# Peptides against a protein of PDB entry 8BZL, part 169

Target 1, 228 residues: chain A of PDB entry 8BZL
Amino acid sequence: SYDRAITVFSPDGHLFQVEYAQEAVKKGSTAVGVRGRDIVVLGVEKKSVAKLQDERTVRKICALDDNVCMAFAGLTADARIVINRARVECQSHRLTVEDPVTVEYITRYIASLKQRYTQSNGRRPFGISALIVGFDFDGTPRLYQTDPSGTYHAWKANAIGRGAKSVREFLEKNYTDEAIETDDLTIKLVIKALLEVVQSGGKNIELAVMRRDQSLKILNPEEIEKYV
Target 2, 242 residues: chain B of PDB entry 8BZL
Amino acid sequence: SRRYDSRTTIFSPEGRLYQVEYAMEAIGHAGTCLGILANDGVLLAAERRNIHKLLDEVFFSEKIYKLNEDMACSVAGITSDANVLTNELRLIAQRYLLQYQEPIPCEQLVTALCDIKQAYTQFGGKRPFGVSLLYIGWDKHYGFQLYQSDPSGNYGGWKATCIGNNSAAAVSMLKQDYKEGEMTLKSALALAIKVLNKTMDVSKLSAEKVEIATLTRENGKTVIRVLKQKEVEQLIKKHEEE

## One batch from the design tools (peptide; made by RFdiffusion4, then SolubleMPNN)

Design b1_p18_7_s3 (from b1_p18_7, 12 letters changed)
Fold by OpenDDE base, seed 2:
Structure b1_p18_7_s3 (fold): chain B 228 residues (1-228), chain C 242 residues (1-242), chain A 18 residues (1-18)
Amino acid sequence: as target 1 above (228 residues)
Amino acid sequence: as target 2 above (242 residues)
Amino acid sequence: DKVEEEAMEAARRRREAE
């Protein structure tokens, strides 16, 4: 009997494996995303890298394509699988449709992948949430979030991981049109939001920005300190 | 028996499919959706749960989805499952249109999805979809139509029905107030507001918490329209004055 | 149809008991 179903309904209608995957996300390092007027910004908490680890190998922000990047919270190994599949899809779309993906399209692809792992034989849910940001071909900045269930929504600003509640509460109070009026103010908003949960200031923050018609830029610690 | 609760959809010794039953429990906790068939159109009304202030205001209908030019649906249950099923409905409808150069009949679209749902209850290693759907549509064969489908892959045509939270109470109210053969779209809208006001566990019904779509025929074309917030406010106000 | 009807009734009974 190939009883390979891992994700099943409880008697009260809960998918416990999905809920437990969400708990795995809550144990992850905090990530934040903010959509500005002509900028998208991702920030992540740097976990104390063991002194002997190469910092270059512990990036939590990655490009999916030239116009799309992603941050995640939860299981890094699970994230790698999702990222690789998303990158392949972005390239496939460029070849077949002759246009880059929209941020919504690639988000929907990732969401569908996650959802399938909640129904597939012998597979557990992905233990990750993701913030996906970028620009559509019309130049519109976008921010999306996905969770282990495969749900996705568009956001002005959002956070995931262990400090997400506090960061969201901060963003709900401080996200205004004035607060995102300039690129610099938008970056400052993300840094301030992360500082609600990150100890020891700007040294423990990784920040990436994408401006209209520009590639993903990861800020160095000195650039981050200018905003603090 | 707990053994049948935690495994693939298999029959219990009593002949029950517990995973299907449990999927239906998940739907019972979802926001209310109702459908009403009228002589001159069909409507869907759904509870909106706007939870987060930072959600991007480009709220397309959270619960009502256009499938093609002649059909729409509403969903109750797991949102991710609903997104997969609504996408599949759109693909089925488009493939049919390409193959036959005419729109898919409403019941055929519903049946095609129900076969998929049923397969997820029968074939090993998959869980049922935790989603019920209401379908509204028009075709040349049966005119205006309303269907309901559940996680088992069962479906039926309805004059009026409800899924999600407090659906049993809603159906009881619909049975009392639905006038067969005399239902106009205007009266159906009023009935929808009346039922939602009683079934939603909210002190006051507000337009921000309700989505309504209508499907009508104008100049030989199907028109699917989501009501504006102001129009829903007017319907609520009218109900409060009655 | 009977299995589905029983499932619906069982679900209803559970909701009435909660």
Scores: peptide ipSAE 0.008, ipTM 0.511, DockQ to the pose 0.058
Fold by OpenDDE base, seed 3:
Structure b1_p18_7_s3 (fold): chain B 228 residues (1-228), chain C 242 residues (1-242), chain A 18 residues (1-18)
Amino acid sequence: as target 1 above (228 residues)
Amino acid sequence: as target 2 above (242 residues)
Amino acid sequence: DKVEEEAMEAARRRREAE
């Protein structure tokens, strides 16, 4: 009976609700993140926007603060809750500490939030993984990944969602210092990685770029086609 | 005391929220609601199933609710759940107005309710709301808007969409006939009647079984109007003559 | 899954014992 909503250990030590939340993530659209030298890039598979749907409302890449952005895979409604809490924390940190959050700090906050939802008897896990990218105040580019369990790690490059395995295999082969030597090469790497799993080219890719000391830029389809 | 384990919506082994899917299935059997965005307005058209002669005519609409001066919604699903959610929408909108001395932006109101819906899918002792909503509105940021939300707390903006019974067929018809950038409110009304006539399991569409509301801008003010039965009859008649 | 059912039942028993 799926009526009992407690994340509990199985006899063999598994947290089934966390594992099942990870399966929800695997059904999500693919997201990829790459850390360059002075750039961070997020790419997301555009779900075929229904012909009559407003594309504005289907964004999967969002800013958490001026120096941090996030992409996610899994349940969109769950992601919205996490995003809102993260944004509040970013603003609170600016007010209390008088500095923007580090990418690690906000990742840890999100991870702790997720973990608490795995331990509460009255809550299910969040059905999302996230790629969190940005710059620390010292100008260091960062990429972190979180999962439904509340684990987090720093990455050079990573992918989440339905195509994540294929994209990661591509990145493992193609992520080199030469491949990220320039901003443009880093962007090309992300696009090429997504093209492993996305059909019909640049029209089905959402791409966001954050350069050092610059705000998040969402690339338009024409800008993406220049890299393809 | 049998501590009834407060049942919470949980993931299946496949990562599905079955309680949300079952709520969506229940909505599929509810009366049809259409929304169409035009250049000069936005409309809701809803199937009226409860034609009881004893219903007090004081009801503004069975399925279309005014939320504030700039927004209305239609509901498909469990009526009691719909009443709770529409009341919450009104409270959120009013609280915003009091706090900021301006109307709540359309998408922000939709999002606020969607966060509540999401919470009912995540927190213990709660079931998902068995309701999908269509929202129509105007704000200074995006002008005329149409949104759809489901029991999961997901939402999206639309040019035209449908919820409830035969929604998939209705959406297919809307995709065929909707002319992007050329849609007038008049043409949208005609399209709504056309789609309802085909999607409602009725031999003949009657005005008593259809509720239509339009949202327009007149003299810098939003006007939300429920069409009179005679106006709906004229739209139906016009469709039958084409 | 039998393992999940057993885990849920074990969790129930623990909660009833608390």
Scores: peptide ipSAE 0.020, ipTM 0.622, DockQ to the pose 0.030
Fold by OpenDDE base, seed 1:
Structure b1_p18_7_s3 (fold): chain B 228 residues (1-228), chain C 242 residues (1-242), chain A 18 residues (1-18)
Amino acid sequence: as target 1 above (228 residues)
Amino acid sequence: as target 2 above (242 residues)
Amino acid sequence: DKVEEEAMEAARRRREAE
């Protein structure tokens, strides 16, 4: 039996399942991304890790490849599916093209995957937005956002999840060339942006930094507090 | 509201998957399962509800399943769904072993099943699995491990956790009494009995109503052992004396 | 069940890619 199309147009032209998936994203923990001059930074609100939970398994920032990492807001299980697909694509690209993916390429791949799930019969949209950051082979830092619809855009800075509005408002006011002049200032900007919505300072922030020609570095709480 | 309640793979206007939430609710009424990670092992403790006098005393673990030589799980929720998922776990583990000539890493097995669970929340025509699982295992990468997974396909690693009936209360108790870095398997067993005694809706905890399995390492091999009723009785007795 | 087979196969492919 053909599963009925779940994502259909309303009479007024809306894809309600996509909009509702976006509501799922808005309930997610806040994530922020900032593109610096020679750095990209992702920050995520740590939900209070249950005292007995292994922090390793609660990571919201993941590498897709050596040159690309992703943060997400929304359904964690949905994110895992997207991450795995993206990782496979990154490796496939390296094998077939003999170069790493561009950040735009992998973003487009993820976006296309999401879009297909909005159009495929018997499938619901992914309940995730993602911030995808990294470096192209030429050393250019990139930040992209994608949403449940499969739409994607390049950003200087952006935020997703429950606190995204407040974080974006902060970034709109404080993202200047001076504010990103150094790597440290860029990191500080991300932390300050997250602190608009995160209580209790550096303990509740996950922060990842990628510099040109360097691997993803997850900062420990002590390293984060040095910037606060 | 009812339109979203009946469809298995649609978001509510608020971005909720009601069928997944309802599956989780169903699990909340299932028998309690505990998992506790220790420095020298990991354990599962589960409530046994089906004590039929006519069950042949073959101490089959009703709720604890051996998955492979290095992993076991306990289940809370719909028994038929649990049987399907536990069989799938065994198949995944076996296929991996055949393909790579080494045991599947614990987290990879958990993730593989969680991807299946997730698919049942995203693909139309299927309902979510009404099952949460606790996984215990050992691998060369992370040593002793405890995982929990739910109907959504979410999972996490834990030092101690609980699923099923009164799970929230059990988790609260575990948080209070779990000593990080100091947990021995012996202390974990005592803690499991303590928590079960308080969370099971029984006046007195009996060994017939509790299943316990331990996973340890002996001589470089994983040993999964279901405790005998007498051993459980001794643990209960010890708890009553403290 | 085609959905189950697809889900299982998709899960298998993901595992093989790790």
Scores: peptide ipSAE 0.011, ipTM 0.618, DockQ to the pose 0.026

Design b1_p18_7_s3 (from b1_p18_7, 12 letters changed)
Fold by OpenDDE base, seed 4:
Structure b1_p18_7_s3 (fold): chain B 228 residues (1-228), chain C 242 residues (1-242), chain A 18 residues (1-18)
Amino acid sequence: as target 1 above (228 residues)
Amino acid sequence: as target 2 above (242 residues)
Amino acid sequence: DKVEEEAMEAARRRREAE
């Protein structure tokens, strides 16, 4: 009976609602994150914007704070809730601690939020995974991934969404110290990784770059084509 | 009482939210609503299905709601759900105005409601709202705007779109006939009539079955106007002559 | 999102099958 709105353990110890939320993530557009030496890069598969849709309203990469940005795969409406909560926490942290959040801190906050939705009565899990990238106040680049269960891990590179398997396989083969030696090479690595699953080149990729002590920059299609 | 908390929107094994899909299905049977963005304005056009002879000439559109001085919306779906959501939109807009002494930006109002919609898909003891909305507005940030939202709490900005019955066919026609950069409010009105004439399950389009509202800027003020029946009749007649 | 698009498309297919 699908009628039980509570994430409960199966007899074999599975949390089916969490697993099913992971299936929602797998249907999401592919996102990739790569940590370089002095850069973090997020790339997302740009779905063909429906003719007559305003492209500005179809962003999959968003800032959480000046030093942290997030890409997600899965339910866009669920992601918006998580993003809003994370933004509030980032501002609260700045106010109370007088420092920006670390990327780990905000990731842990998001992960804890997700976990609570797997254990709370009358709530379903969030149907999203997120790649969270940024810089700690010491200038260290970070990449974290969260899933619907509320687990999180630090990564050198990772992918989420429908093409995540192929992108991860590519990254496992091609992520080397040489491949991330420069900012440009790191950007190229992300683009090449996305091109494993995205057709028609740079027009179908959303790319965001954050460099040390710089704000999030979303690359335009012409800038992306320079790396192809 | 607590046993009804069990009817939360849950994921299927395939990662689908069937209650949201079913809410969208219910909207597919609702009257058609169109939105078209022009260079000099934005419009909503809605099918009026409930023509009761005893309805007092309600000066107010059945399906088009003024939200504030700068925004209006049209609704496809369950009327009771629509009333709740449109009231909430008005309250959000008013609270913002009181707090900031400025009108709420259009997208911010849309997102606030979409967060409510999303919550009804995630929290127990609630069903999704069986309502999609089209929003028209003007603000100082983006000028004239058109948005669509669905029961999931997803939204998007549009140049032209349709919700409700035969929405797919309407969207196809809009994609074909919408001239980007050249759309005047006059041409948008003509396009709305053309699309409604083909998408409404009526043998002949009549002005009594169509509600149209326009949002324009006059002397630095937003003007929201519901077209009179005679004006709609003229638009229909003009379309029939072409 | 593909999930939302698939949901909308699934709803469309159901309507076309009635």
Scores: peptide ipSAE 0.010, ipTM 0.619, DockQ to the pose 0.088; fails the geometry check

Design b1_p18_7_s4 (from b1_p18_7, 12 letters changed)
Fold by OpenDDE base, seed 3:
Structure b1_p18_7_s4 (fold): chain B 228 residues (1-228), chain C 242 residues (1-242), chain A 18 residues (1-18)
Amino acid sequence: as target 1 above (228 residues)
Amino acid sequence: as target 2 above (242 residues)
Amino acid sequence: DEKERKAYEEARERRLKE
């Protein structure tokens, strides 16, 4: 059957391996991204860290560059590969173009990488979706989402992973200009959105904030609780 | 679904990588390996199943490998795969040392191997490695460390963990008895023996069937030591008296 | 034994997803 082969078209025009990779994403922990006026916020569902596990090693939000960060849903090992390549590209771009990447540029790079892995006979698709946020050099906040197929779009707000549908529905109802009027309100919006699918409140949420002309800040649990 | 267990590592309709899962299943049948992080050191304890009397008494640790001066690992799974991966770890560590004139950070070495493991799950014509590893090490960044990696290329840091046969039971015991912030290497050794005694498929725990390595800091240097059989016997005896 | 197997499988799944 075509679905047991390399990533090939089915008779009806489907790339089953890509679709199946999307199913892997749906099994991943929920991630949410929101673009505010002068802030971008990523939130991720923390899986209950085993008592003996080091929390430091469980990171789902990472910096790609000083002006770009990423959250993902799906296979963590796959994500690491994408992250590393994206980081290299960000540095390469700085060297060759003498400017940081735009959020769109690095998203397109990641998307292209993913797409190539859907065409190569010797490769399977990446089992990840990503939310990529940051600031362009002009200070414009950006949010992009990419999936295993290599498609990407710009968003005001979006979610990926197992709870993505519920989170998106919440965001569709609650994302307004008033809701993102301040940085704090934007952060609250992300937390509220995640709380739709995350049990036990702020202890199970990882939150990262990037403000204009500032580095990525990962909030500690105490800081998150202030917004809950 | 057994439908996707053939040829190359591909996604099932449900988004599962069955070849990776099967590799992990193979590891579940391997000898038990455990790691415990203490305040003053870190240890690996591994089940030795091949007790062939004819094995040259060169007690080469069958399952515990020194990677560099600051790190060691234990393996559970396919021995041939383990040999390849442990060799790769040594090469990575050496290359880093040559390039940067300092030892590779522990997590970075683990990550480098995990990227290789991941590649074997993504590229055609390859199967996943049927190996999980426990890593112990010391570096200037985080001090004593314990990591676990699996065939998927996933890894995590741990205070205590177990891989191989009866690993779930071992982890449960570790969770019960591990005292955060109060664990000495001595207490960790005792805990290791306790857990192995309950999880190994042996009627009686014997020193010949257990390999233990400790990693400590002495005078600003990392010391990796494989315990002698007599030392292990003493630990077992102490446990039996308790 | 079944509980242990289940726990192990769950742990495996977590490790695959993490």
Scores: peptide ipSAE 0.024, ipTM 0.628, DockQ to the pose 0.064
Fold by OpenDDE base, seed 5:
Structure b1_p18_7_s4 (fold): chain B 228 residues (1-228), chain C 242 residues (1-242), chain A 18 residues (1-18)
Amino acid sequence: as target 1 above (228 residues)
Amino acid sequence: as target 2 above (242 residues)
Amino acid sequence: DEKERKAYEEARERRLKE
């Protein structure tokens, strides 16, 4: 019923709609983010695309601005709304402040948006978590995560979605300064992390890299296989 | 009865606002936060629950927020709600500064936010904020101050108080050990560690699980400082030796 | 769902008794 979409406190202090939205995220394809020294890398599990579906149209990694990109887990339709609003904000910021957004700024914007949808009656939470990566104007690589509640934190590495637990465990063990010493090593780390949960190797991984002062680059399967 | 539980702005037949009560319940499950007023300063001590190896080290304080040069707060409850409220506090403080060319008095800032909280309990289409706050500050009117606010928009000044998990037990301990008029910041810090050690569901208190901020006056300026982990370790060690 | 519902009801009853 429409009434169940109202995010209210339970007697025990739970916001069930937020918790259920988090469950929706857990059902989503796994996404991984890693901050390297001079690189940020996003990796996403590719689900089998229907034979007739254009693979190019099913991108789970999107640019919010030239210096910021996002991967998400959960409801794709919800993600579109968030992405569009974030893009508008990025452009607005450039116009009004005359500088690109910081990764933290746009993350906070997205987080605030999500939070508002948890507090307004007649609205349900967004069923998405997001990994937001990019570079601040000073060239500092950043990685942030947001969840359906509107909580956000900065990370060195993190994962969201179905396989997030396993991927995080891998990253906790393997994320070292040595492991991210080079761009290639950082990319390898992301791939290895995803391979903990992705079947059939590099063909089922979408990988995007953003280097300092460079645009988002989505790696093709052949490029991914070179790292594995 | 269920109808009253699901609506934010409706009194129960007994005159209760269940959504506010439920929000308070949520806060009861949040990490513990203490505030203690001393003669020479005021402090916040908060439980840090999110200890992840992969967190970016740039995040020095999870639960303690600087509001302006003269005030800080700590939060217990829903982090996302807390972020909204802390941002609002900063905006209110900034607007006041711009309008009056002086820092907002501590109680006025607290009241302004409490009015917002209250509105979220009275106007339809919104739920209460699942957050309680402790405020520490200094102003020229009342000196060092400690306030507590809850989801209802109610607030009060305190000499020592606690919000979050095991807050009632903590308050009881504070009442027992707080010496009115004789509390130094040093003693307050020791008391904070003592109370946290007893109220946190940990076998051993560690510095990684505790955030402490102090607000003092030095040379006519307010200084807000988050204690370093080593400093917290020393406080814990001293407590263990007693 | 049933466990959550039960917990919800129990929590409600506790609060009604306070």
Scores: peptide ipSAE 0.024, ipTM 0.531, DockQ to the pose 0.063
Fold by OpenDDE base, seed 4:
Structure b1_p18_7_s4 (fold): chain B 228 residues (1-228), chain C 242 residues (1-242), chain A 18 residues (1-18)
Amino acid sequence: as target 1 above (228 residues)
Amino acid sequence: as target 2 above (242 residues)
Amino acid sequence: DEKERKAYEEARERRLKE
C-alpha cells in the first residue's frame, strides 16, 4: 500500500525510512572529499563496471556549476534527480542574482530538497549522501556533506559509502596542515585515503580536482598513478 | 491502536496525537538546550554532541542560530527539520522588517512559526517537525524574552527552561536555583553551567561540548555574542572550584 | 515490513514502561 511509503515517526522517535535510506548509502561505493588550501579534491571508488558497460555512463563525480562539483554514494537514479535540480538552481541563481552560487547555498538547496522528501506524503527519502566541493566567489575552498535526512555540514575532509569508516579514520589521523600544504600533497592524501578501501590501486579510483579559478579536472589513470 | 502510529497525524480513540508525541520523543534524545532570562540579558546554552576533528570550525554554533539582530534560537531534535525551521524564522523576520520597517516583535515571530508547526500536525500528508526551539530576544514591548516551542505548535514564555535530553531534571534544578528578580547574566551563566554539568551524560564537562550565547543591550543596541571557548572554560573552572 | 513492525512494537513497549 502507498501508505507504507510515508516517513512517519516511530513510538521512540525514529524516522525509519530515513535510517533505511542511510543504509542504502552505506551500500554505495566509497567517495572521499578533501579541502586543501587552494584546491578541493573528490575521489570515488570505481566499481568494476561490467565489461560491456560504457564507463562514461557511471560517473559518480559531476559538475553542478563551473565552481561546484558533487560526488555521491547510494542510489544512482536518486542522485540524477538531485543533480538535475541542483544544476537548474545554479543556473537560476546566475540569472537572478548575477553571481554564481556559493557552495553553502547550493548545499543548503540540496539539503532542503532532501528534507522535503522526508516530510511529504507519498514520497520516500533520497537514498543518497553527497560530497559537495567548490569555490566561493571570493576564492575560498569549501567542502560540504549531505545525507538522506537533509542534514548538511562543512568539512575539512569526509567520506561516504561502504568504506567511509576506514577512510574517515585515515583522514582523522593524517589530515594536517602539513598534509595539505600543497596541491600535490592534498591529491596524494585523497589517493592514500581511498587506497585504504580500494583494491588494485590507481586503476580503480576516479579523481577530480578543482583549483582556484579553474574548472573541474578529472585525472586520467596515468596521472593518478604518478601520485601512488 | 497500531493504525494510529503509522499514519498521518490523526486523533487516537483516546484523543491523543501519537505522531506529535513521537516527535517529542525524538527531541528527548537530542542534546540538551537551556535558556535563562536575567535582568540584564538572556542566554542559551547547548550541548555539542558532534565533535569531529574533520569538521570545519567555521561554524560558530551548531545549535544556536542568529535569527535577526534582536533574536537567536537554539534547537533540539532532528537537525534537518531544525534547518528548515530556522530558515523559515529568518524569512518571516525579514518579511516583517520589509513590510513594517521595524523588527518583528519576539512573540510574533514565535507565533508565526508555531502556526506552521501546528499546520504540519493538522494537514494530511505531513509529519510533525521533530524539533523544539528555545528563543531568546529583545524587543521594545517586553524587553528581554525567552520562549519555548514544541512540535505541536504550542509555545510559552519562560524565565528559565530546558529542552532535549534530561530536560525534566534540568527544569527541576532550574526551579530550585532560579532566583526570581535577582538573576544577573553572570549568575545565569553560572546556573547554566551547573545544570549542564548535572544533566549532560558526560564524565567531565568541557568547553568543547558546550555552546553558550548571550543576548544583551549595549548603547541601545542588541548584542548577540557566542562565548569563546576560553570564556566557557573559565565558567567551568569556576563551577568546579565551588 | 516485519523488521519495522518489531521495531515499532519494541519502541511502543519501551514508552509504555516509562
Scores: peptide ipSAE 0.028, ipTM 0.536, DockQ to the pose 0.036; fails the geometry check

Design b1_p18_7_s4 (from b1_p18_7, 12 letters changed)
Fold by OpenDDE base, seed 2:
Structure b1_p18_7_s4 (fold): chain B 228 residues (1-228), chain C 242 residues (1-242), chain A 18 residues (1-18)
Amino acid sequence: as target 1 above (228 residues)
Amino acid sequence: as target 2 above (242 residues)
Amino acid sequence: DEKERKAYEEARERRLKE
C-alpha cells in the first residue's frame, strides 16, 4: 500500500503538517532557556501536577549527556523518542570520537532527525520544539532551539510553548550583559521570565542549571523560591 | 474536520491528533480499571463485563495480566490490541531478564511499551492502539509502583488512578479519599470497592463483576495474587455494612 | 457530569501534551 505522503506541499508552498505540529508545540507548557556567562539555565512551566501523580515521572527537563540537557514543548511521547535517539548518539560519539558531543553537534543531529520525519513517507512530523543547552569541551555555554521542521538556531535566550511570545518579549527587553553578569542573576532572569506566564510562584516552575564543568542540577522548589 | 478524522494519524490545524483522541474516547467506553498504591502493596481492580455462563472457567483474569514475577497490568480498551501489547510486555521483560540476569525495572518496561505505542501514532499505515494500561510492580529501585499509559505513548506514575468508563469520576473520588502515607493495602482494597461501587452505577456490586489483584512482598519475594471471589464478596459486604 | 467530562477531556489533552 503506497503510504500516502503525509507531509506534502500545499499549492501555496506550505507544509501544513509542519505548521500544525508547530501548533501542537504552542499548546505545550512554556519552556525558557538562557545562556549566561558561565551558566546555562532551563526553566519549564510546571502545570499543576495532578493530585496523586508522581512528580518524578513529570520531568520536562532531561539530560542528553553530562554536558548537554534539553527542555521541550509539545508532545511528550514524541519528545521521549527524540531524547532516546539523542542519548544514543551522544554515547556513540563518545565511543567513536572519544570526546563528548558539542551542543551544536547534537542539536544538528536532532534537527536532522526531525527534518527526516517531515520528508519521509508515512511519517508525521514530531510535535515538539526543544531548547538544548550545555557546554562545549572548551567551556563555552551554548543554547540552541529546534522546531518540528528541523530548523535550528543558536540563541542567547529563547522560549517555546504556550507562553513563548510573552516570555520572548520579556527577554528581549531584559536580556542584557548586566542581567547575566552572575549565575544568580541569570537564574533570576529565567524565573522572572517564566513568571510572566506562570501565576503561582516557585511551585509551578521546574528549573535546571548547568554550570561550567558541572553536571545538570535540578533545583528543588525551595531553592527556586529563594530567587523569587 | 472529517478529512483529518479518516486518515492515518496526522495533525489537525489546531495541532491535535484526532486518531489518538478517538482511541482514548473508545477506551472511555471500556470497563473501569483502578489502581491504588499502598505502603505495603499495590492493587488493580477491574470491572468484569463478559460474564457468560458458557465461558470456560476463566482461569485467567479477563482484565488483569501477569507480566513477570514482579509486575502485572490491567487493560481498558480493545481486547485484541490488549493481547498484542501484553504479549509484547512479556517479551520485553523476558529479553531483559535474559540479557541482564535481573528483572527489568518497572518504569523501563512501561517506557518500552510506550515507545511502541508512540510509534503507532507517528508511522503511517497504522492506527493507534485502542488501549490504556495500568501497571503495578515492585523493583529494588522504587519499591511498589503504579503507572498509567495511554494510546499516545504517554505514561505517568500514580498513587491512585483510573482508566475506562467513568474514569474521571473515579479519579475525583480517589483524590478525595486517598490519604498519602497512610494507605495500607487493606484500606486500598476498601477504597477500590467504594469507588467501583459508585463508578459502575450498579445498585449492588457483585463479586462476579469485579476482578482484584494485589502485589505484595513476602520474604523478599514479590507475590501477585488474584483475589478469590469469596474474598471479593467479603470486601463488598464490609463496604455495605459501613 | 459535563463539567467533569470537560475537566477530564482537558486533563486528557494536558496528558497528551505532557
Scores: peptide ipSAE 0.015, ipTM 0.634, DockQ to the pose 0.059; fails the geometry check

